# Peptides against a protein of PDB entry 6GMG: the designs that were tried, part 245

Target 1, 331 residues: chain A of PDB entry 6GMG
Amino acid sequence: DSDDRVTPPAEPLDRMPDPYRPSYGRAETVVNNYIRKWQQVYSHRDGRKQQMTEEQREWLSYGCVGVTWVNSGQYPTNRLAFASFDEDRFKNELKNGRPRSGETRAEFEGRVAKESFDEEKGFQRAREVASVMNRALENAHDESAYLDNLKKELANGNDALRNEDARSPFYSALRNTPSFKERNGGNHDPSRMKAVIYSKHFWSGQDRSSSADKRKYGDPDAFRPAPGTGLVDMSRDRNIPRSPTSPGEGFVNFDYGWFGAQTEADADKTVWTHGNHYHAPNGSLGAMHVYESKFRNWSEGYSDFDRGAYVITFIPKSWNTAPDKVKQGWP

## One batch from the design tools (peptide; made by RFdiffusion4, then SolubleMPNN)

Design b2_p19_5_s1 (from b2_p19_5, 11 letters changed)
Fold by OpenDDE base, seed 4:
Structure b2_p19_5_s1 (fold): chain B 331 residues (1-331), chain A 19 residues (1-19)
Amino acid sequence: as target 1 above (331 residues)
Amino acid sequence: SMEEQKKIALEGQKLGISY
């Protein structure tokens, strides 16, 4: 129950983290210790360390989404989302594949759809677009200049995103970023901002008007990327979890992983930061833990989810929540 | 409603995840 959520206490600015614990190839720590690491490594504004504010600690306490929230500076809107789906693989497997023993047709179709998403290609697409955006942000001192640069970059690359509507989340994402408008943030200067990436895992079968089978086993047609652009329409994501397939079974509504702006070219070496649940030290769930996972561990996901999206947003360059290099664990 | 969706979103993860 969300009523058990507690905001972690403040940590002294100079308090060093305790060592992280290894956990199935990940680095794990309790949320209080992550706050200590965050203050030492990620808290910097214009090169100066900051204590995590009460507001930021409250955001963080919400679990996996809290990690993305505190580092991006805003609650995830998920409007600029990318994925990769292999349509040929999907069609071929549906035609030539067979349900496993005991697997229903709906289970089979849902599984085949899930397996037809390529997490690595989806991530690479988001990185590609973020790179284009960062080039467009460079030396652009107003939004008009940014948009002009962006259109030119897309045209030069013959990218299908050039055909998106001016009102699309793609073109409006910067102007809709609160930190872009803040005096100590972007101050309406695109050149002070950079693109960052996070990922969301969620369930495809969220339409309550659809069949029970789709809610239980997935909707094979839902949340597919548009051809050419890779954009996923996230408007129908209502944070509805998978429906139980057996009595007493329950699923969580989403998972979020923070990547930021790492420059590591090898996807497998990138670090993703995420939380297990909201902070409830005196409740049944217990204290929130923060994990720093390699891409393999992150992209594997859970049975709770059959979709993964990679989302672009923006933060001020003066923030250090998205450094070029992220070290897993502590020390 | 959009408000209901926001409430659900703000509840965060309701279940523990094992890693």
Scores: peptide ipSAE 0.030, ipTM 0.708, DockQ to the pose 0.571; fails the geometry check
Fold by OpenDDE base, seed 1:
Structure b2_p19_5_s1 (fold): chain B 331 residues (1-331), chain A 19 residues (1-19)
Amino acid sequence: as target 1 above (331 residues)
Amino acid sequence: SMEEQKKIALEGQKLGISY
């Protein structure tokens, strides 16, 4: 298990990546080659290319979360999360639909709930909010100015987020971002920061006090976005995997995909970077691989997960981990 | 501790994902 995790070695700063290989519509490479790409493309601080540090390589080595970790500069807190759920579809399907042959009622309800989430709309909501935040960050030189700008932007758009509590993750996200407070980061200047997006896939049935069926097949009522805002309460996400439905079955606890701040308007053309597992080159899992997937490939997820959230965080504008354009693969 | 929880969470991704 995790005892086999190894930190990838340093890669020379000027070493170019080997070509990525196609993998079911995705671009795939081994983690050490991703480090090479990262150094060439994403490593820049204040316009200067950087070698990935040992600390960053260690973060990266943790797998899917490591990709988001190294690019966001912090371990994901997932506090400012968005999704879209079609309540009417859910209700109608429950009412008028029927379980498939051999499908239990709980399995049916869990599946219907999963299918009632719209990943594209959830992603679009996060992008919308990130855009609002970026406008609010612009020319705001203290947190108060940022918050005032944010409220104004929300009011102009008649956005329900304007009614969120001042202590909500929505308003507190910036101040709770370590890089915002760092001298070489934001230095407490919002205008030096930008909003970025990553996604988390996870299991809804995490409540240990709930029925076994919910843990096996999903909790249809869990992790739904609030109407109007699209905010998902992630406080109950404890990285608990889906419970096995059959002997020998096992599920992963989460998956993370890094989007950053791509400006591509077509969601289907956006690139999501993620890892398969922690780096264990000498272990049973093998070397970590990094995937660059189009939105379709990312949003499809796995049977391990029945929820997808799109999370906003912040990075310094001086970082190039979230460029406007991400090219899939190499070259 | 938070650190321990984080470590446990990270260690939770112990299965390989097939693509």
Scores: peptide ipSAE 0.027, ipTM 0.684, DockQ to the pose 0.662; fails the geometry check
Fold by OpenDDE base, seed 3:
Structure b2_p19_5_s1 (fold): chain B 331 residues (1-331), chain A 19 residues (1-19)
Amino acid sequence: as target 1 above (331 residues)
Amino acid sequence: SMEEQKKIALEGQKLGISY
């Protein structure tokens, strides 16, 4: 519920940001100051700095998802998602491990499942796939050429994604991207687009027909990546938060982190941009803050979530919302 | 605690937007 949500005011195009402050190993600032940074660093279209539009400011005002929304140009669909799950670790820990003191069996199984996901490997898989897609995009001037290139790249790497259906999110993602079809975007030219990555944290126990224990402690079998491809079926993610385990306890439904197209090879040095909540400067939540976190800080997540997915989408190369290098904070 | 502060920071991110 965002009844108190307010759209941040416009910032002058040439206004420089105030310094960010450190917060829990992250760089933090208020949303208005992020708009200033965004205009200086990320706003460029065809090399020209742009003021963040009212529409973009409205998108941004929605919090963590707003950061991804304004930078990707569309509300996250989360269809092309990747993760890594260690099945052997999961089975071994269930067999040989035991619940901690005071931990229920369901809580134990949920925790073991959560811990069996490898965030770094999931991120690396998404980066690998994004790289393949970018190679397929480079000289493709129509979708058919892109798809042919993509299939060739996958065949060369013996990648299991080559077996995906033509209607799968993997092959349909580009054509389903609004900015690909826009005249000032891709204009139906794949070579004008690039793959970008964001991450979503969410709760596995969203099935209302399942046990209360799964809703409280996680569903160990939900949202696992397919073997070989790493694809996660996100169709059952309905933005339903974890169920409370005690009176008065509440959980958030999701968190989003924007990575874009950074070329930093060391995952630990990559920067993830995210927001805390919708902008409510006159409400109980207060002003929205934007965080720029290193991968370790982002991937750690919160107890609200037991799943992390790394999602691929596309933006026009003419946009600067996903630069090769992202500097944490300001200046 | 740090975790408590982080949790508070994330409060209110619920959206009702369909896509």
Scores: peptide ipSAE 0.026, ipTM 0.699, DockQ to the pose 0.097
Fold by OpenDDE base, seed 5:
Structure b2_p19_5_s1 (fold): chain B 331 residues (1-331), chain A 19 residues (1-19)
Amino acid sequence: as target 1 above (331 residues)
Amino acid sequence: SMEEQKKIALEGQKLGISY
């Protein structure tokens, strides 16, 4: 229940942010101050600063997903998701490894599966694909041209994505992006769009028909990337949190981190923007805080989650919500 | 439905994540 959720008030367009606070290697601020920063840095449409609209502030107020929502312009659909999974490691650890003291077999298997995902490689795959897409977009003035360019790029790189069905999320992602169709967005011109990346952390054990152990400790077989492509079938992600393992224990259903289109080659230097919870200044949770984390801090995740996916979507190039460089904090 | 999933998602972040 987000009954206590409040839309943050408008901030004057020219109001400068207060300094962010350091927090465990992250930069932290209250949501209203992030709005100030956003207006100064990310709000630009066609080079002009914009006040964050009431609608955008409402989106933002939903917490971690709100940060991705306001910057991507749409609620995350997570259809074009990538990850990296070391199958050999998984098999070897299952075969040769043993549960820790007090660890159940199911807990062991879930942990081993979690540890077999490589967040950095998953992120790298998404960046690689986004780069290919951006090249395909650059000179394409209709969707057909974009798709042709994309297929050519994939063929040149011998990328397994070239074998994906035309109806796959990979090929349909652009056409399914609302901002692509908007007059002030892409206006159906692929060359006006760019690929951007966000990440989602979530729980693998979401199948209600599965064992209680899978719901508590993870489903080792769930949400694995397809070999060669790195695509993750996200269709079974229903935002169901991890099941409690003890009385009173509760888990969050997901976490979202916004990367955008940073060009920093060193993954460890990339900045990920995320929120802690929905904005409830008068409620028990309190005001929403926004964090700008380095990749290490983001990718570590929480025990609430055993999966990470890196998702590609598109925004108009006229938006500045995904700049080449992101500075952590303020100033 | 996607709308239902969206609603669940929007209601889902009930707990504050401690950083």
Scores: peptide ipSAE 0.028, ipTM 0.683, DockQ to the pose 0.646; fails the geometry check

Design b2_p19_5_s2 (from b2_p19_5, 8 letters changed)
Fold by OpenDDE base, seed 1:
Structure b2_p19_5_s2 (fold): chain B 331 residues (1-331), chain A 19 residues (1-19)
Amino acid sequence: as target 1 above (331 residues)
Amino acid sequence: SLEDQKQTALDGQRLGITV
């Protein structure tokens, strides 16, 4: 059933998009039309529009991950992830709160944990760190200079990230970015790169050795950010979906939303681009649709997920997949 | 591998997300 994925056909470079469809505060379009918009708005390399390649169209066709994939230039690694968790709220609610009618203890604890994450603060932390990284990149012409700049910036801000190990995803993220090493990308020059952000939604209860209740209702202790840094250990994320709580119930394993490098200071006005499923125009799922959602719509997520992470990666400055301003829909 | 990641994406998304 998963073999019915189809790569969308090429779109002429000069073809303008059809108008997007408004849907519950979102802008929606079919994947073919997103390709048209992408070519007009996001495809630029060194200021020149590009037709989306077959490889890029293939990446895009994989659904929610596809949008992040095509715009970041690599399959998401999710190693440099940030979140915010209110420990005091969590403890207080567990102590003084009570399960809802018909809610099990495990379900209650899972829900309380989910609600103790602050999506806006998590996003803000990622933006803060991305800004620090961008300052460190700005005049660094080799990795050593970048790392030195980064440490200095962190020290000036008294940021706990300055204490991270040299092998941490925080310090190794740039060197592990393929486009950094590409001749037409960074060409090993940090100053040619910029930090960008995407978000992943996923399920906390992925440990197969844990109780069935944790797999069904969430693991309250899993994927919490480290104090001070906000870093989330993503090593235990195996892309395992939530376990069914009733017969016939099923969940998807993740959702991805692309933010890039928007400069809009108001989080609520930022635009997140994501897909519903892989492109299967001749299958039961149908054609892939792409959504441009406001932060409120994105951060709300779905019952499939109880964790959200905001991830930093890098792209060449010559790419226009992460512009300062993103306009929702078309025109 | 990338192929494994692709397959995981397909398998995990087979239900689709209803926005």
Scores: peptide ipSAE 0.614, ipTM 0.950, DockQ to the pose 0.812
Fold by OpenDDE base, seed 3:
Structure b2_p19_5_s2 (fold): chain B 331 residues (1-331), chain A 19 residues (1-19)
Amino acid sequence: as target 1 above (331 residues)
Amino acid sequence: SLEDQKQTALDGQRLGITV
């Protein structure tokens, strides 16, 4: 079935997109049409519009991850991830709440844990950190200067991230970004880079040694953010999907949404770009569709997932894959 | 490896997401 993936054909550089279709408050289009939009809006390198390369089209064709992949320039590593968890809400609901009719105790606990994550606060934390990083990048011409700036910014804000180890994903993320080292990218100059954000939805119950209930209904203790920093340890995310709760049921392993570097202050007005599945126009799944969703639509997620993380990575400022303003749909 | 990641992406999304 995986052999059904097809790389979309090249689109002429000057071909304009067809109008997007409304879908449940989202803007939707087929992947080929997204390529057209991408070439018109996001393809620019050093101010020059470019045709999406075969490699980029291949990356895009991998579905949910493909949008983030093509726009970030690398397969997501998910190492610098943020979330927000309301511990008081969790404890209170466990104590005072009751399972729904027909809901098992494990299902109840998993649901309560899921509902105790605040997607908006998690997103805001990532944006806050990205802003700090961008300030640290702006006038730094080597990594040492960047790190010094970053530490200073964190100290000024009394941010708990200042206590992270030098080898932590927080401090090592820039140096570990391939485009930072590329001659036509950052060229080892932090001031040529900017922080960007994407989101990953995934399942908490991935531990194969845990109970079946945790795999089916979630692990309430897994993938919680560290207090103060908001950092999520993603090391145990192995892209394992939720276990079926009934015969014939199946779940997707992850979903990715691309935000980039939008400056819209109202979270509800931000646009998230994501795909439904890999491109299989001649297969059972059909053609890949790309969605541009508002935050409310994105953050709602699916029953496949009980965790959302907001991840920071970096791209060259010369790329236009993360503009300040993203317009939903076309025109 | 990148190839492993690609395969994981394909396998993990074989059901597709219904938006």
Scores: peptide ipSAE 0.613, ipTM 0.954, DockQ to the pose 0.820
Fold by OpenDDE base, seed 2:
Structure b2_p19_5_s2 (fold): chain B 331 residues (1-331), chain A 19 residues (1-19)
Amino acid sequence: as target 1 above (331 residues)
Amino acid sequence: SLEDQKQTALDGQRLGITV
């Protein structure tokens, strides 16, 4: 039960992590040990190691979202999300493909839609946009300068994002970031901030007014990226899980993976950090485990989800929660 | 609210993810 959540205890700042355990191409450890690693590697503020605070440990304890939460400094809003969808593939497969044996039409359409998303291209788009944003941030000392820089960068690249409304998540994301406004964060200086990326997996069939089949097998039309921009309207994501297809079946509502600001050009070599569930060491779920997965492992997702989005947010450059290089596991 | 988000996270993960 949700009441079984426990905040992990504090770990001494000088406590080194125990070795991670390899698991299906991932590096795995218990949450307490991740805290130790986090303190050694990611905790730095202005170059100085910090003990993970009680608040941060609490955030972390909420499971998969907790990893992104503690590293981004805020609960994910998911407003600036990107994906890639192959419309031609979808239409072609829908037209020429056939349901598998025992597969309903709705199940077939949902599966085809899921398979029409390209996770790698979605991730690439997010990285491209984050790069543009980082260039715009670099010499901007107020929001106006940042926005002007963005517009110029987008114009130079003939990027469709240049046509977004000033109130869109794309342009408003920085100003809506709490750490941007904090004295010890951005202090309203864009040049003190950097763009970072995380990913969310979720279910498309969340519309309660839609058919039961869409809730069970996915809504092929939901959460598609806009052509040209790659932006996904996440406003209809209510964190509703997939509906059971059989008695006793249940699904998790979402999964979050933290990428940060890795500079590794090869997507397959990037590391994604995520958790399995909230920390319940005395409950049926057990202790929370943290995984560091390669992109392939992360992007595969689970049957619980048929959508993946790559989301951009911002953190202060003084934080080390998004280093250029992430080493998988320990040591 | 943040509290609602926390609760949603807990409720939504009650089954856990088996990696």
Scores: peptide ipSAE 0.633, ipTM 0.954, DockQ to the pose 0.818
Fold by OpenDDE base, seed 4:
Structure b2_p19_5_s2 (fold): chain B 331 residues (1-331), chain A 19 residues (1-19)
Amino acid sequence: as target 1 above (331 residues)
Amino acid sequence: SLEDQKQTALDGQRLGITV
């Protein structure tokens, strides 16, 4: 029952977290203990630890999206999303491959499409773009200067993003970030902001006017990245879950993982923070748990989802929710 | 709206994710 959601209580600022437990290559803890870690490690504003506010605790309590929400400072808009899709692999597998025993044609096509996405390349594209943006933000003291810098950087790299419309999410993302406009945030100074990354897993078969097979097994043509840019049109993502393929089956509508701005060059060593469900300590779902997963564990996803996107947003440099290095677990 | 987003998050996670 969705009405069972509870906002976790405040934790004393100086309370140290209990040790995390290992779980299938992940570090796991209950949400209350994550709040303790967050206050010790990620809460800093201008170098000063902060107690997680009631509002932030409320955001966090919404589960997987809550982790990204509390660390990014806003509910995810998902407008600036990147992925990588191997069109040649997809076409080749459709042509030369065959359905598995008991697999329908629609199920086969959906699976082949899912497998044609390269999570690592998608992540790397997002990191590349974030780096370009960070260079453009540097020494830019107004939006005009930022945009000029960005265009120059893209031109120098011959990046297809230079051809995007001025109203595209790519160019409008900074101005549409609430923390950019806040006095204690960016204060309209791009040089006070940095690009950060999170990931969303979701279902491709969301079109209610499409066939039942697409809703059950995926839409092979949906949510593909644009060639050259890697941008995914997320406008049709309405958080609709996969349709059941058998009686009693059900699926979750999305999963979110927070990466931030880690500088680790090896994707496999990066840490992704995510939650299992909303906090319902007195309900059937139970207490929310927070996981810190390596990229391998995160990118594996679940059968609930056949798409992954890597999204760029911005936070003030004064926040420590996206440090250069993230340590998995505690201590 | 934000309230709609909150409700969508709750409804969509009613089954929870088993990691």
Scores: peptide ipSAE 0.638, ipTM 0.956, DockQ to the pose 0.807

